# Designs tried in a protein design run: peptides against a protein of PDB entry 6GMG. Part 37

Target 1, 331 residues: chain A of PDB entry 6GMG
Amino acid sequence: DSDDRVTPPAEPLDRMPDPYRPSYGRAETVVNNYIRKWQQVYSHRDGRKQQMTEEQREWLSYGCVGVTWVNSGQYPTNRLAFASFDEDRFKNELKNGRPRSGETRAEFEGRVAKESFDEEKGFQRAREVASVMNRALENAHDESAYLDNLKKELANGNDALRNEDARSPFYSALRNTPSFKERNGGNHDPSRMKAVIYSKHFWSGQDRSSSADKRKYGDPDAFRPAPGTGLVDMSRDRNIPRSPTSPGEGFVNFDYGWFGAQTEADADKTVWTHGNHYHAPNGSLGAMHVYESKFRNWSEGYSDFDRGAYVITFIPKSWNTAPDKVKQGWP

## One batch from the design tools (peptide)

Design b1_p15_1_s4 (made by RFdiffusion4, then SolubleMPNN; from b1_p15_1, 11 letters changed)
Fold by OpenDDE base, seed 3:
Structure b1_p15_1_s4 (fold): chain B 331 residues (1-331), chain A 15 residues (1-15)
Amino acid sequence: as target 1 above (331 residues)
Amino acid sequence: SADAELINKYGQEFF
């Protein structure tokens, strides 16, 4: 019941977190304790700690998306998304592979498609692009300068993104970021912004006009990255969950994981912050918990989802919601 | 917002 959602109460600015607890190789805590950590570690604006505002606590209370929301400063639009798909592997497996015992053709094709995505390569692509963007942002004091720098960087790297339309999400992402326009944010100065990354897990079979099998077992052709660029068209992602395959079965519509701007070169050592569900301490779901997971734990996902996208957005450099290093848990 | 309403209806419930 969505009416059970509650905004977590304010935490004193100087209240230290309780220790996180281990949970299947990840660090876990209740949402109120995450707020305490957030205030100590991530809340800084221009180097000063900030109490999480009521608005931010309200955002956070929405669960996994709330973690990304509070740290990015806006509800995820997911427009600048990247993934990696091995088309040759997909074709080969379809041709030479066979369904498992009891597996339908649709199940087989959906599974093969899911397995043809490479989460690590998708993440690497997003990091590569974010790095290019960050270089373009440096010393660019207006959007025109940023765009010129970006095109030059892409040309230098012979990146297919250089051929994207000027109105594409790739080139429009910065100008469409609210914090870029805010006086206390970017103030329309690209050099005051930095690229950050989060990830979304979701279901491919969202087309209600397609076959029931695609809705149940996945649409093998949906949400594939464009060759060369790695861009995923997210326009058809409407947060529709996987259809039940049996009576009583239910699936969640999405999961979000916050990465930010960690500089750790080893993908396996990067930390992803996410929530389990909206905060309902007095409801059946219970209190929201926040997890800090390693990449392997995050990228593994759930059976609820057959797609993972890595999304780029921007935050002001003055915010500390995306530090170079993220420490898992507390202390 | 429309997004907030959607989340309320179909938000993450499990894990």
Scores: peptide ipSAE 0.031, ipTM 0.729, DockQ to the pose 0.118
Fold by OpenDDE base, seed 4:
Structure b1_p15_1_s4 (fold): chain B 331 residues (1-331), chain A 15 residues (1-15)
Amino acid sequence: as target 1 above (331 residues)
Amino acid sequence: SADAELINKYGQEFF
């Protein structure tokens, strides 16, 4: 019950974290200890440590989305999302493959679609686009200059994103970022902002008007990236979980992982920060835990989800929530 | 938001 959610208490600014513990190749800690780490490592505004505010602690308490929320400064809108889908693999497997023993046709098609997504390529595409955006931001002191730079960069790279409508999430993302307009944020100066990345795992079979099989086993045609751009239309993502296939079975509606702006070139060495559930220390779910996972641990996901998207948003450069290097765990 | 309150309801299943 969401009514069991509690905002974690404030942590003293100078309190050091307790050591993280390993958990399935990840570094794990309780949410209050993550707050301590966050204050020491990620809280800096203009180089000065900040205590996590009550508002930020409340955001964080919502679980996996809370980690992305507190670090990005806004609730995820997921409008600028990227993925990679191997259409040839999908078609070939459907044509030449067959259901496994005990697997229904719908289950087979859903599985084949899921397996046709390449998480690493999707992540790489988002990083490429973020890099282009960062170059466009670097010396742009108004939005017009940013957009001009962006168009030039895209043209030089012959990127299909150059053909996107001016009203698309791609071009409107910066102006729609609250921190861009904030005095202590971007202050309407693109050069004070940087692109950051987070990831969302979710279920494809969310259309309530579709077959029960699609809701149970996935919709093979849903949430595919557009060819050339890699953009995913997220408009139909309503945070609806997978439908149960047996009595008593239940699934989570989504998972979020925070990457930020790490410069590590090897995707497998990048660190993703996420939470297990909303903070309910006195409830059945218990205290929220925060995980710092390598890409392999993050991208493998759960059976609850058959889609992964990599989303670009923006934060002020004065924030340290997206440093170039993220160290897993503590110390 | 209502959406945020429904997140990771079965999170313990991941342990």
Scores: peptide ipSAE 0.031, ipTM 0.723, DockQ to the pose 0.124
Fold by OpenDDE base, seed 2:
Structure b1_p15_1_s4 (fold): chain B 331 residues (1-331), chain A 15 residues (1-15)
Amino acid sequence: as target 1 above (331 residues)
Amino acid sequence: SADAELINKYGQEFF
């Protein structure tokens, strides 16, 4: 019940976090303590710590999406999303595989499709693209220069993204970023911005006009990345959860994980920050908890979801919400 | 409008 959501109170700027709780390779803490950590580590604007504002705390209170929201500075639009799908594996398994005992054909196809996505490759693609974008941003002082640089970089790498339309989310993402236009943000200067990454887990079977089976077991054809580019059309993602397969069963609509701009080359060592649910300290759900998970823990996802996308957005370089190195937990 | 209200039922179970 969303009516129980509460904005976490302000934390003193100099208050140090309590130790995080380690759990199965993750670090966990209550949202209030994350705010403390955030203020010490991620709040910096132009090198100066900032208290998390009421607005930011309100964003954060929405749960997993709130973590991405507060760190990216905007509600996720998910327009510039990447994934990796092994079409050959999918076709081969459909042809040569068979449903498990008790598994319907639709369930089999949905499972095979899910298993044909490679989260690590999807993540790597996003990192690759983010790197290209960052190079294009480096010395570009207007959007035109940025776009020209970007096209040159893509051409040099023979990247299929070079063929995207000028109105594509790929090219329009920067101009559509509020912080890019802010005086204390990018101030319309691309060189003041950097690309960052977050991830979304969601359900493929969201089409209400499709079969019930697709809504229950997944739509094998939905939200596949385009060949060559890896771009996922997210326009049909309406945050609709998986349909119940039994009475009383319910699924979560999405999960978000914040990566930022970590430079760790080993995907398995990267840290993903996410929340469990909206903050309801006086409600049945209880206080929101924030988790810092390794990639393996994040990418595993849940049965609620059969798709994972890695999304690129932008933040000002003056923000420290996406540092090169993220330390898991506290201390 | 974006639905930001979410509940991850697994969070409490695994942590």
Scores: peptide ipSAE 0.030, ipTM 0.728, DockQ to the pose 0.104; fails the geometry check
Fold by OpenDDE base, seed 1:
Structure b1_p15_1_s4 (fold): chain B 331 residues (1-331), chain A 15 residues (1-15)
Amino acid sequence: as target 1 above (331 residues)
Amino acid sequence: SADAELINKYGQEFF
């Protein structure tokens, strides 16, 4: 269904962006204008701005995932994911709460589970872990040194992640990052890499062998974070959208938001970059638009999704796709 | 609606 997808044309390196416009509390622009901004602000390699390559423009053209793809340098694998779930709230609401008028039991349970996730705490956990990783990366010139540093940092903080298996995505994430191995990237030197964060919204009820109710209203037990670590097992996420609850209804399979490595301590002031759909300027969907949203706007999500995960990956420090400060919109 | 503007139904790629 993506036969109408088109790779955005190249933009001159020195072309300045047109002003963004406000859209539902966000800053919004067409994809070509985002490319202009990206070239001025995020394109820098070793301090020199670069024209977005054809390959990068092609990645970007895939929509919301494209924004994360072009900025992280790889298609999201989502293996190192974090969330926060309030088990006590969940149990209490199930016991003492009741379905709303017209709400089925399954719908009630799905909603209660969704509401028991704390997006801010999930994001905070990911930031905490990313900080630990960044300290471990510092001055580590081989993977062994990085892993040793990581274990020491975790032990000092009494973090449950110290008990993860060596094969865990937590410990293997760096070595499995293509840009870590690239000559112009990390060149196998951990100290040349930094941890970055993106977020994925998706549907919990993806098990085709489960009840129809779970597929329609959510699986309350699916994609919960492990106690202590906050790690979410993403192995069952197959990009399956929510099942329709009425004839003709349809849902999107996922949404991705790029955060990078912003240092803003107030979560509500952080900026998340995402897209609406694949670029189809000559098709029914139209041109892709890019949004820069504050955390509140991003974390609210949509009815299409009942899970949010905050994922850690790595990029070379020489890239400027994850600056310390992100300015919303243009100018 | 805001949802229609920000997230287009059936408009996201999956792999």
Scores: peptide ipSAE 0.028, ipTM 0.706, DockQ to the pose 0.203

Design b1_p15_2 (made by RFdiffusion4)
Fold by OpenDDE base, seed 5:
Parts: sequence; C-alpha cells; structure tokens
Structure b1_p15_2 (fold): chain B 331 residues (1-331), chain A 15 residues (1-15)
Amino acid sequence: as target 1 above (331 residues)
Amino acid sequence: GADAEKINAKNAEAF
C-alpha cells in the first residue's frame, strides 16, 4: 500500500550515476541512481547544477507520475491532452470484423477501439501543437500577447484549435501553470516558458454506471479525440483501473512517461522516462526503478490500459528537465 | 495528492 512509500535519501551533488541496465531497447536503474543522473543532467536552473530537493525526491517517490511531477514541477492535471483515433477503421472493423474464438462481443469492440488509436499520430499532434505554442511564447511578454500570437499561428495553419473557447484548457493552460507565475520561473512572462509533453496510459472503462463489460474490456466510445483538434476530454479520467476479467487478476491505474521537449524528428528515436511504482524499499513492491524507453517500448503500454494521451504543459526555459536531446541510460 | 498515492505500474513486465 502507499503506506510503504519512502522518500529516497539525498544524493551528493557530484555523485556520478552507476551504469544503467539495458534491456529490450530500454535502460533501467534504481531511483537513487536516477537522482544522481538527474542532478548531473536535468537539475540545472539557469545553467547551474542543483541537488534534488527533499520535496522533489518526495514527488519522485510516487513512481511513474513522480518522474513527470519532478520534471514538470507540478502534479499532472492532464487537461491539455491529445490523441489520434481512426474512426473509419473503427467503424469498418466493427462492421466487417468478427470476434476471435472465445472473444466476447464486448471484448472484441474494446479491442477494436484500442487498435483504432494511433499512438504515433497522437504524439505527432501534441508535438505540432507544442511547436505552435512555443512560437507564440517566443516573443510574448504578457499573456495577452501570447494568446494573440497563438490565435494568429492557428489561423495561419487553419487549425481547428482556433475555434476553442477562451476558457478551454488549450488557451488557459499557461495561466494555470504555477511555474509561470513564480518569480524564479516565468514571472508572468510567456517568453520565459516553453511547452513540454508527457504521456499517460489509462483505462477507458472507468464509468461505474456503465456495464461491467465496458469496465472489463473497455468503453469503445470513451476518451476519443475531438475531430479536427485532437483534444481528449480527460475530465472523466479518475485513475480507475481496469476491472478483473478472471479471479486473481489485477490491473494498475495508470502509467506516465516524460518526453519533455526533445527535438528528435524520428519518433522511434525519442526517449521516454517513467517509473514502475512508488518507492517501497522495505515493502513488497521493492525499490522504485526508473526506465528510459524508446517510443516503441513506451507506446506498447500494457494490457492494463487501452488509452494513451499526449499531454502538453509548460516549464520555465531556465529548467533543464526538458533538454533538446535525451541520452538513454548511463553512460 | 490522493491520486499520486494510487500510483502503480507494471513496467517490470517489459524486462
């Protein structure tokens, strides 16, 4: 249980990481060793290396969400989420496809829906939007200027996001970012901020008022992106795991992967940083491990999840938690 | 807060 969670101890600022363990295109290490790497590579504020604070270590100790938390500077709100869904594929497969041997109709529909999401296109959409936002931020010294720039960029690209309401997470995301308002962060200057990306894997069948089949096999209609914008309404994501389909089966509630602001154009070469579970060195789960995965390894997900969303948030440009290039593992 | 306490993942299955 969460009661077994322990905050990792401080690591000396100059302590170098031990080598990561390579496995199946991933690199793995224990959380304390990730702290060492983080201090060497990602900790910089205004170019100066920092020791990970107790607060940051506590955030990190929560597992996969902790990795995103410590690097983004806030607990994920997931409000500005993107995905890609092939509606035509979905409809065609439902119409012309058949359940596999032993597969229920609900299981078939859930599977077809899951397979109709395109993780790469979802990621690409988020990157596209983040790029637009970054252009809008670049020379904007107040929020009004940022919003005006953003609207102009969207109009030039004929992007459907231009039609979003002013209160939409798309337009409100910056003002709702704590680090934007912080003196040592953005200090209310959009040009001091940059857009960053993380991903969340979760279960579609979270509605307790829905059928048991949807909770077991997925809700084919849930968490689809809006046409044109790619925005996913995440308001109904309450971190409820998949329901067991057999006795003794259990599923986890979510997974988070940190991408940041890598400039690598090839999605398959991008690195995603995530954790396995909360840090419980004296508990049944054991010590937290941190993984640096290639996109393919990240996007594969687990049977626990049938949705992937790519979320945009903001961090100060002075932070080095989202560098242009991420090196997998150590050294 | 409360959501963070619910965290669990099966990343070990990939190894």
Scores: peptide ipSAE 0.035, ipTM 0.735, DockQ to the pose 0.113
Fold by OpenDDE base, seed 1:
Structure b1_p15_2 (fold): chain B 331 residues (1-331), chain A 15 residues (1-15)
Amino acid sequence: as target 1 above (331 residues)
Amino acid sequence: GADAEKINAKNAEAF
């Protein structure tokens, strides 16, 4: 139960981390050791190493979402989300494919829909948009200048996002970022901010008024990206897990992976940081572990989830939680 | 917030 959650203790600022260990192609460590690494590598504000605060340690203690929370500076809102869906593949497989032995029609359709998402293309779209945003942020000293730059960049690229409404999460994301408004953050200066990316895995069949089959096997029509923009409407994501398909079966409600602003062009070489569960060292779940996974391991996901989204938010450039290069593990 | 506390207790990383 979440009542067993404990805030990890403070680590001395100069405490070096213990070596990470390999785990299924990932680098793994206990949360306290991640705090040590974070202080050495990611804690910097204006180039100065900082101890992780009690508030930040509390955020981190929430597990997978905690890793994204501490590094982004806010609880994920998931408003600016991207994905890629191959509609032709989906239609062709439904028409010409057949359920596997023991697979129901609903299970078949849900699986085909899941397999029709392209995680690499979804990630690439988010990176493309983040790059456009970063160019628009450059030398923009107020929100009006940022928005004007953004519209110009989109027009030059003939990007369908140029047709989004001014109230769209795409245009409102910066102004809705707390750190943008903070005196020691952006201080309302867009040029002090940069776009960053995280990913969320979740279940499509969350509508409790829908059929039991959709809740068990997925909703093939839910959480598809809009054509041209790649935007996913995340408003229906309420952190509801997949429904059990057999007695005693249970599923996790979500997973979050932190990417930040890595410049590695090869998606397969990018590093994604995530946690297993909330920190409960004296509870049944045990201590929280942090994983640093390559894109392949992250994007594979779990049977708990049939959707992946790549989300853009913003952090101050003075923060080092999203460096250009991330090294997997320690040392 | 309240959503953070709703994290499922299952260790998906064990597999």
Scores: peptide ipSAE 0.033, ipTM 0.727, DockQ to the pose 0.124
Fold by OpenDDE base, seed 4:
Structure b1_p15_2 (fold): chain B 331 residues (1-331), chain A 15 residues (1-15)
Amino acid sequence: as target 1 above (331 residues)
Amino acid sequence: GADAEKINAKNAEAF
C-alpha cells in the first residue's frame, strides 16, 4: 500500500553510521543509517559535506529507485540504456534445446532469452560508452564542443553510435539533464559534468496486447539491444510486473542499482547500491533497507525480472554521489 | 509517482 510510505527523518550532519550487516557478499543497513553514511561519504558539494534535504529523503523513501534518484539527482528516465544479447546463442538454444520436464514452450523460450543476455558485457558496454562521453566532456565548454568531441571519439573508435540520429537519447542525454543547466551544477558547461551508470531490472512481458504466456513467462523479442550500438529501446517499459502464474503469486515491478563512476576495472569487484522497498516503518513492509552488493550479487537479479539494462546519465563533478572508489558497508 | 511506490518486500526476502 503506497499510503504507508513515510519520509525518513533528518539525521544530524555529523552523526556517524552504525556498522552494516554483512550477508552473502552484501552489506545491509536500515535507510536512516544509509542517510548517515550518505552524509559522511556522498553528500559533498564542492567539497563540503551536506545534510540530506527533506526532498532528497523523500526521493530515497521510494526504495530501490530512491537510491538511484537521490544519487543521480533526478528520477530515472532510462532513456540511454545498454545491454548485451547473444543472438546466435539464443537461436541455437531454441533450435537444439528442449523444454525441461514440466516446462511449457513459452517458459522455455522466455528462459532461453533471459539466459542469452550477458550482464557483464552489457555493463562493460555502458562503461565503454561512459568513458567516451567523459573524454568528450573533459575540455568542452559548450554543448556544441561536447557533441563534436563525441562524434570524433566515436569515429576514431569506429563505433556504431556515430550513426545515431542527433535526436537520439545518446546525443540528447546531456542537454536533457536538469543538473547540467543548474547554476550550481553544470551551468551549461559540459566540462563540469561526468557520466554515471545505474542499472534497472524489469520484466520483458509488458505488452498488454501480447499473449498471456508472454506476460507470464517473458517476451523473447522484447527489450533486445540494437546490434553494434548495444542501445535498448526502453520506451515500452511501463513498470509492469510479471504476471502471476499461480493464484497468490506476485512480482515486483522493477529493481534499480546505483554504480556511479567507480574506476575499479574488475567488474566483479564493483559495488552496487540498492533498496528493498519503499519506507513503511509502520506498515506491513516495514522500514526500508539499503544494500551494497557486489556485481555478482546485483546482476543475478530475481525471478521477477528477465531483463537488465545499464543506463548512462550525468551528474555535476562537484557532487560526490559517484566517487571513483565505493567502499562496501561500514566501517 | 505511483510506479515507484509499487515495490513489495519480495526483494528483501531474497536477501
Scores: peptide ipSAE 0.033, ipTM 0.725, DockQ to the pose 0.143
Fold by OpenDDE base, seed 3:
Structure b1_p15_2 (fold): chain B 331 residues (1-331), chain A 15 residues (1-15)
Amino acid sequence: as target 1 above (331 residues)
Amino acid sequence: GADAEKINAKNAEAF
C-alpha cells in the first residue's frame, strides 16, 4: 500500500552524513542519511551545493526508482535501453540441455533464456553508445548539429544504430529530455548535456494474453535486444511483476540502479545506487534504505526478474548527480 | 507521475 509513503524531511545543507554500514558487500544507509550524502556530493548545480528540494525528496521516497528519479531529474521512461543476448547459447542449451530435477519445460526454457543474457556485455554496449553520444554532444549547439554529429560518429564506427529511424528513441532521446529544454538546464544546447546510464531489472512474462507458464517462468522471446544495435523494445514493459508459482509467493515489479557517468573502465569496480522500497517509516515496511553496490551485486539481480536493461538518458553537465567517480559509502 | 503510483511496496533485497 503506497498510502504509507512519507516524504523524508529536509536535511540541513551542511549536515555531514553518518557512516554507511556494510551490507553483504554493499554500502547501506537510511534514506535521510543518503540525502545528507547527496547534498554534500551530488547536489551541486554550477559548482554550488544545493539542499534537496521537497519535490526531489518526494521523488526519492518512491524507493529504487526514486534514486534514479532524483539523480536523472525525471521519472524513468526506459525508452533507450540496451542488452546483450547470446542467441547461439540459447539455442544450444535448449537443444542439448535438460530440465533439472523437478523443473518443468517452461521453467527450463525461461531459465535458459535468462542465463543467455549477459549483463556485463549489455552494460558495455550502453557505455559504448553513451560515449558516442557524448562525442556528438560536445560541440553541438542545436539538435540538428547533434544529430548530424551522431550519424557521423555511428558511420565511422560502422554501428548498426546508424540505420535507426529518425523517430527512434535513439534519435529522439535528447529532445524528449525535460532538462534539455529547461533554461537552467540544457537550454536547447546539446553541448550542455551529457549521456548517463541507469539499469532496470524487470520480468519478461508480462503479456496477460500469453500462457500462465510464461507469466510464471518467463517469456523466452520477450525483451530481446535487436541484433547489431542491442536496442531493447521496452514498450511492453508495464511494470507487471512475475506471477506467483506457489500460493503466498509474491514478486516485486522492478528494480532500478543508478550508474550515471562513471569513468571507471573496470565494470566490476563501478558503483550502482539503488533503494529497497518506498519510504514508510511509520508503516510495516519501515524506512527506505539506499544501497551503493558494486556491479556484481547489482547485476546478480533477484528471482523476481529475468531481464536487465541498461538505459541511456541525459542530464545537464552543470549537475553533479553523475560524477566521473563515485565513492562507495561514507566517509 | 502515474507510473510512480504503481510501484510495488518493496523492492527485492539480498536480505
Scores: peptide ipSAE 0.034, ipTM 0.730, DockQ to the pose 0.122

